# Peptides against a protein of PDB entry 7PB4: the designs that were tried, part 23

Target 1, 105 residues: chain A of PDB entry 7PB4
Amino acid sequence: KMLNIKEYKEKLLSTLGEFLEDHFPLPDRSVKKKKKNIQESSVNLITLHEMLEILINRLFDVPHDPYVKISDSFWPPYVELLLRNGIALRHPEDPTRIRLEAFHQ
Target 2, 218 residues: chain B of PDB entry 7PB4
Amino acid sequence: DALQMAVGYFEKGPIKASQNKDKTLEKHLKTVENVAWKNGLASEEIDILLNIALSGKFGNAVNTRILKCMIPATVISEDSVVKAVSWLCVGKCSGSTKVLFYRWLVAMFDFIDRKEQINLLYGFFFASLQDDALCPYVCHLLYLLTKKENVKPFRVRKLLDLQAKMGMQPHLQALLSLYKFFAPALISVSLPVRKKIYFKNSENLWKTALLAVKQRNR

## One batch from the design tools (peptide)

Design b1_p12_2_s1 (made by RFdiffusion4, then SolubleMPNN; from b1_p12_2 with S1M E10D A12S)
Fold by OpenDDE base, seed 2:
Structure b1_p12_2_s1 (fold): chain B 105 residues (1-105), chain C 218 residues (1-218), chain A 12 residues (1-12)
Amino acid sequence: as target 1 above (105 residues)
Amino acid sequence: as target 2 above (218 residues)
Amino acid sequence: MFEILSFALDES
């Protein structure tokens, strides 16, 4: 059962990868490194594929608490995309946490 | 100058110690509004103020007023638009603000300096079609953005599904007609022959201001 | 079925 789930997970992620890259690419943040204020922490944004992988992994690794904390690496449009399409759900008590919905049915 | 002080106020936020916070806010807001409608705003000013309007730093009334005066002197930076889209998704702005943003984006589309990065957001905008409040404006935006390469079978199916759900809406028909133009083989359904493409609010809030901008930049 | 996932699976 676990092997089949892992294989399914890998297949799903692999299949989604190309589609997500083609249709939901990250915009080039020309972070104009304006030289002066050093402190803009270049937040490295992750891809939608990576975000889904994190959510899926959390569901499998910690099924009793499948929520992932939204970090600065989570591009807000991607979060919105997942939530709006019912792929992810916010934690009822903590809006900074989301879980994968698709596999909880 | 007065505008720089006003922009700085919104950027830095109100100084805690001011007993007359509301009066100060109104003063600065009026300054921004006056300059925006008379001369337009510089791209840098729009960058700052647009983010403020969508960040939830101020109340909805203030955000709405700021957004309504995001009128360019010359151009709007594409980067500002991309950042703005991100702020829209953080959940700190109202539904009405989101609608207003898309109206603004459509109205100001020709004044955006570049479209390369905005075009990358095509999929995101397309996904927003399912929001009933946004749908008319998103259709209009997509009508402006759509290229042949964006017309995919799954998107055609989604549009047809939306049409089945919502009925034959003029904005959906307009977008479908464009899709059929680019990929006639993907759309087998007969579309009503419309003499004129119609989108909601063809007369936008900025019509007069945009005419003035075009005249100044001729 | 989640629309994006469904679309991704259908288009892949």
Scores: peptide ipSAE 0.043, ipTM 0.879, DockQ to the pose 0.033
Fold by OpenDDE base, seed 1:
Structure b1_p12_2_s1 (fold): chain B 105 residues (1-105), chain C 218 residues (1-218), chain A 12 residues (1-12)
Amino acid sequence: as target 1 above (105 residues)
Amino acid sequence: as target 2 above (218 residues)
Amino acid sequence: MFEILSFALDES
């Protein structure tokens, strides 16, 4: 049965999920609500798995513009990890946008 | 006090209206440097200043000087290190600052209050091994962080590949030897029996300061 | 390239 692109995507993501959780977990930001005014931006960081899902979905949904804008929910070490390992590429003209590098070997 | 004013200056930024911005900056920087080298800095001060040094708020020369004086009075907060790693990745700091940070991290490792969250960054640090400038210091950091659970087949493969690319580097050999200790079945390659683990002396920049910190905390 | 993904796939 030709695994449709969606099924392949889901399988890939599911397989990666456990691995990414085990080896690249988010650090626990101890939200020590100490009252002092430092607006630590309460931005919820997404998992590396979720980042990859976003990137993969964008590549499949909008292949002619597969770039995703880096939001505050994107933990910088994850972005760096993806870029360093050649999993993602920055937009040549806009460093705030990244795309999944085509896995097609 | 003078230190609080200096830290506040770096945190809030220069007040636009001062004609002598550079003189004011230098004054506050010298204040921080003097206190740091003489007495060390409180964990809260390091938290603020470390992030500033890595955020790109100031020029590379200033950032370098700040980072060089991130000397604890007692401890460094793990949270400060985690936040610092995040800032390091935003791309507003220079490559030299990144190297200096890893040197600092290795040198100050024992003064970090906890390691649980830093250990979660193991994969990130491991991925940084491919950076030739960082590799020696990252190997040393990983040598300090590595637990049995971190030694995985894919990481062994990556280290061996890196060794094939870079040659038999002492810092890589040290890390591989530790990996072999934890998981001998994963490393079939005969490692030269080096009696002495050799890392670059990253702590040399802070040697005198670290001795002073240890003496104060005895 | 894709070392992490390849590793993840190889270890799965």
Scores: peptide ipSAE 0.041, ipTM 0.868, DockQ to the pose 0.033
Fold by OpenDDE base, seed 4:
Structure b1_p12_2_s1 (fold): chain B 105 residues (1-105), chain C 218 residues (1-218), chain A 12 residues (1-12)
Amino acid sequence: as target 1 above (105 residues)
Amino acid sequence: as target 2 above (218 residues)
Amino acid sequence: MFEILSFALDES
């Protein structure tokens, strides 16, 4: 039973990967770091695929607290996309935490 | 100069020691407004002020006034637009500010230096069509951005579903007509051959300023 | 609901 869940998870993630890369790519932050001192914290943004993987993993690993804290690596447009489409939900008491909704039905 | 001081004020925030914070804010805001409408703003100034307007650092009234004076002297950096879209999604700006931003983006579209990164945001903009307040302006933006490669069956279905829900809206019809032009096999529905594409006049707020910008850059 | 996920699954 656990093997089937893992396999299903992997298949789902693999299927989503190509679609998400084609239709929701990250903008190239190739802003040439001209050395001006703005500590734009070079936080590497993760892909939408990676974000979903984190959410799915949290749901399976910690089902009693399936919420993930939004980090600086979470591109805000991706977060909004997931929330707006009902794929993710914000924690009712902590807006900095989100969980996957799609698999709770 | 006065403009640099004003931009610096908005960027760094008010120095705590000013007894008359509101008067100082108004002074700097008027300075930015005056220069923007008279001469336009440099791309660097727009980069700073646009992010401030969308970051939620100031109140809605101030943010609205800043956004209304985001008039370029020559060009707007594409990077500024990409950053602005990110701020828009953080949820610290009002719905009215979001609408105003899309109106601004459509009005200033030709003054953006490059479109490659904005085109990558196509899917994000398309997902915003479900917001009733944004839909007319997003349709106009998508009309400007859409290439043949963006016309996919799932997007056609979504547009048709929106039309079924909202009725036959001129802005939706304009976008669907463009989709049919690129991929006639995907749209079996007979669209009325509207000879004229009508979008809401998003540029009306900046019409005079845009004419002045075009005259200065000839 | 889950339109994006449904689209991704339908195109696969």
Scores: peptide ipSAE 0.037, ipTM 0.847, DockQ to the pose 0.032
Fold by OpenDDE base, seed 3:
Structure b1_p12_2_s1 (fold): chain B 105 residues (1-105), chain C 218 residues (1-218), chain A 12 residues (1-12)
Amino acid sequence: as target 1 above (105 residues)
Amino acid sequence: as target 2 above (218 residues)
Amino acid sequence: MFEILSFALDES
């Protein structure tokens, strides 16, 4: 049973990867750093695929606390996309934490 | 420069020590409004002020006024738009601000310097079609952005589902018509040939300002 | 719910 869940997870992630890359790519912040001193923290944004992987892994690894803290690497549009589509939920007491919604078939 | 002082005020925020915070805010806001409507704003000024308007740093009334005066002197940077969309997704702005932003984005579309990065946001805009308040404006935006590569079966299905739910809306029909143009095999349904412009320009809050910008840049 | 996931699965 657990192996089937892992395989299903991997297949799901693999299938989603191409779709997410094609339809929800990260914008190239090719903003040539003009020299102005704004410490825009060069935070490396992760892909939507990577974000989902993190959420899924957390659900499997820590099922009693399946919440992931939203970091600066989480692109806000991705967070909103997951929340709006019911793929993720915010923690009821801590809006900075999100979890993958259980695939209740 | 009065404009630089005003922009700096919004960027840095109110200095704690001012007893008349509201008067100072109003003064700077009026300065921005006056310059924007008279001459337009530089791309850098729009970059700063647009982000401020959407960040939730100020109240909704102030944000609305700032957003209404995001009139370019020449061009708007696509980077500013990408950042703005990010701020919209943070959820610190009101629904009315979101609507206003999409109206602004449609109105200012031709003044955006590049469309490559904005086109990458196609999926996010499309996902916003489910918001009834945004739907008309998002359809218009998508009508401007849609390329053949964006027309996918799942998006067609979604649009048809929306049509089933909302009825035959002019904005939705316009977008569906464009989809059918790019991918006729995906849309078997006969769409009424509407000869009239699907999107009423009458709701463009910036019509006069945009005419002035176009005249100055000719 | 999971519309994006469903779409991804349908288009795969």
Scores: peptide ipSAE 0.036, ipTM 0.821, DockQ to the pose 0.033

Design b1_p12_2_s2 (made by RFdiffusion4, then SolubleMPNN; from b1_p12_2 with S1M E11N A12S)
Fold by OpenDDE base, seed 4:
Structure b1_p12_2_s2 (fold): chain B 105 residues (1-105), chain C 218 residues (1-218), chain A 12 residues (1-12)
Amino acid sequence: as target 1 above (105 residues)
Amino acid sequence: as target 2 above (218 residues)
Amino acid sequence: MFEILSFALENS
């Protein structure tokens, strides 16, 4: 039973990965290092695939608290995409936390 | 320079000590408006002010006024647009501000220096079609961005589903006609041959300003 | 609901 869940998870992630990389690539933040001192902390943005992987892993690893804290690596348009399409749900009391919705049914 | 002081005010925020914060805000806002409509703004000024308008730092009325005067002297940086799209999803701007931004983006599209990064956001814009308030303007934007490689079977299905739900909207018909042009095998449905493509932003808020910009850069 | 996921699965 556990093996089937892991295999299903891996298959789902691989299938999503190819699709998401082709259709939802990250915009290149051309950090033009113009020398102005604003420590724009070059936060490396993660892919939509990586976001989903984090959400899926959290659901399987910690099912009683399946929420992930939104970090600066989460590109806001991708967060909105997940929420708007019902793939993720925002925590009712903490808007900085989201969980995977699709796999709770 | 009065403009530099005004931009600096919006960037750094109000100095706490001014008893008349509203009068100072209005003064700087009028300075930006006057310069923008008369001469246009430099790409660096637009970069700063556009992000401020979408960040939720100021109230909706102020943000709306700033966004309405985002008129370029020459070009808009693609990087400024990408950053602006990020702010749209943080939930700090109103629905009316989002609509105004898409109207602005369509109006200023030809003045954006590059399109490579904006084209990578195609999937994000396409996903925003389900918002009824944004749909007309997003269709217009997608009409400008769509390349043959963007026309996929799943996107065709989604557009047909939207048409079934919303009816034969002129902006959806325009986008579907473009999709059929690029990939006729994916769209079996006979689309009415509309001779004229009509989008809701035909009465552009910036029409006079854009004419002036084009005249100055000739 | 889950249109993006459904599309991904259908196009795999």
Scores: peptide ipSAE 0.026, ipTM 0.581, DockQ to the pose 0.032
Fold by OpenDDE base, seed 5:
Structure b1_p12_2_s2 (fold): chain B 105 residues (1-105), chain C 218 residues (1-218), chain A 12 residues (1-12)
Amino acid sequence: as target 1 above (105 residues)
Amino acid sequence: as target 2 above (218 residues)
Amino acid sequence: MFEILSFALENS
């Protein structure tokens, strides 16, 4: 049973990888190092694939608390995309936490 | 410079101790409005003020007024638009501000210096078609952005589903007609041959200002 | 629900 879940997870992530890269790539923040002091916090944004991997892992590893805290590495458009399409849900009491919605087959 | 002082006020925020916070805010807002409508704003000023308008730092009335005066002197930086889209997704701006932003984006589309990064946002804009308030303006934006490589079977299906749900909307028909032009094999449905493409409020709030900008940059 | 993921899976 566990082996099948892991294999299914890996297959799902691999299948989604190319699609997500093609249709929802990160913008090239050519942070032109113009020296002006606006601390554009050079927070390294993670890919949508990496976000989904984190959410899937949390759901499987901690099913009783499947919520992930939104960090500065989470690009807001990705968060909105997941929420708007019902792929993720916000925690009812903490809007800074999201979970993967169960794939109702 | 009065404009620099006004931009600096919005960037740094109100200094705590001013008894006349509202009068100071109104003064600086009027300064930005006056310069924007007369001369346009520099790309750097638009970058700062657009971010402020969408970040939720100020109230909706102030944000709306700032966004309405995002008129370029010459160009708008693509990076400013990418950042703006990110702020729209943070959820600190009102639905009316989102609508106004898409209207602004369509109106100012030709003044954006580059389109490469905006084209990468195609999927995000397409996902926003489900919002009934945004749909007319998103269709117009997608009409401007769509390339052959963007026309995929799933997007065709989604547009047809939207048409089934919302009816034969002129903005959806315009986008579907473009999709059929790029990929006729994906759209078997006969689309009415419309001689004229109509998008909602093609007469933008900035028509007079944009004419002035185009005249100054000739 | 899962329209994007379902779509990604259908078009992969």
Scores: peptide ipSAE 0.038, ipTM 0.773, DockQ to the pose 0.033; fails the geometry check
Fold by OpenDDE base, seed 1:
Structure b1_p12_2_s2 (fold): chain B 105 residues (1-105), chain C 218 residues (1-218), chain A 12 residues (1-12)
Amino acid sequence: as target 1 above (105 residues)
Amino acid sequence: as target 2 above (218 residues)
Amino acid sequence: MFEILSFALENS
């Protein structure tokens, strides 16, 4: 049965989710709301799994412009992890944009 | 006090109107350096200054000097370390600063109050092994962090591949030996029985300061 | 390259 691209994507994401949760958990920023005025921008960081999901979805949905803008929810160590492992590439002209590297083996 | 004024200067940034910006910067930097080396810094001061050093708010020379004086009076907050790691990759930190940070992290490891969140960064640190400049210090850090649950087949493969690329490096051998201890079935390769684990002396920059910290906290 | 993804795929 030709696994349609959608089913393959879902399987990939599911497999990655389990692996990434085990090996690359997000550090719990204990938001101890101590009252003092430092506007630590309460930006909720997303998981590495969620980052990959966004990148994969963008690649499939918009293959001619597969780049995702790095938001404040993207934890910089995870961005670097993706880039260093060749999972993602920065846009050549805009370092704030990254894409999934085409795994076409 | 002078230290609070200095920390406040780095936190708030230079007031635009001062004609003597460089002199003011140097004054405050010297204040921080003097206190840090003599008495150590409070955890709150390290929290502020460590993030500043890695944020790229100041030039590399200033950041390097700040990072070199991140000497605790008592403890370093784990949260400060986690936040610092979050800045390492924003592209505003030089390669030399990254190396210095890992050296600092290894040197100050015992002074970090908790390790639970740092252990969650294991995968990130492991991914940094491919950086030739970081590799010796990352191996040492991983040697300190590695638990049985971290030893996975893919990481073993990566270490062996790295060894094939870089040769039989003492720091890689030390980490591989630890991996073999936790998971002997994953490492079929005979490791040379080295009686002494050898890492680069990352702590040398802070040796005198660390001795003083240990003496104050006895 | 793709070691994490390759590993995840190999272990699926």
Scores: peptide ipSAE 0.028, ipTM 0.619, DockQ to the pose 0.032; fails the geometry check
Fold by OpenDDE base, seed 2:
Structure b1_p12_2_s2 (fold): chain B 105 residues (1-105), chain C 218 residues (1-218), chain A 12 residues (1-12)
Amino acid sequence: as target 1 above (105 residues)
Amino acid sequence: as target 2 above (218 residues)
Amino acid sequence: MFEILSFALENS
């Protein structure tokens, strides 16, 4: 059972990785440049793939507390995408934490 | 030419120093509109302008007008559609723009050169079914995209739940009927045999233009 | 993509 879950996780991440890298790249800094006053936050944004990988890994590694803290590396539009599409859920008491939604309900 | 100048204006953005920014914008917008409705736009022009319309670079009124004139001369690149969907994910566009985009996507579906990557976005579109404003158009899009491999138990459950919530909507019934066709074992519920599939007429905005495009490409 | 995630999560 565990081997099948790990293999499934790896297959999922690999399949998603290729797709997400191609179709959900980080927005070019050029799109941000028109808002004058956004200080070039020196923060390296992570890809949607990396974000999902973090969420999936947390769910598997810590199933009793599957929540991940939103860092500055999390691009807000990706967080919103995950939440609005029911892929992720905010922690009821801490809006800075999100988990992968178990689509089992 | 005038179209290239107009596209270039939208791509590069307004030059800061022009006192008549609004007049210049309107001039270029009218140029794009006129060419699009008369002759259609090249795939490259659609790629640029569609991205602009959904990026939030301009105001909602301008974005809406650009999106309304995304009429192909021949084909639309799948890559343009994928990029457009990526912009929808960023949430910078209005609800009305999202509705218009799905209407456009359904209307222009046959003019998209490839469907392989769009099919991979199936789950994204399916997740949009929960939006009441999008649901009719998303059902139509999913009806066009759905393959046997897309029909999964969890999606069936979600569609049935939506039907329980919204009632027996014609667009939901159409999609469910297709699901039952591909996977009859997953849908035990008797669906009314509809002789005619009814979707909201998404193409009505472009009907005349699309007829002209089809005639030119025969 | 998102449905693959949903499916993966549902079958995990």
Scores: peptide ipSAE 0.027, ipTM 0.547, DockQ to the pose 0.043; fails the geometry check

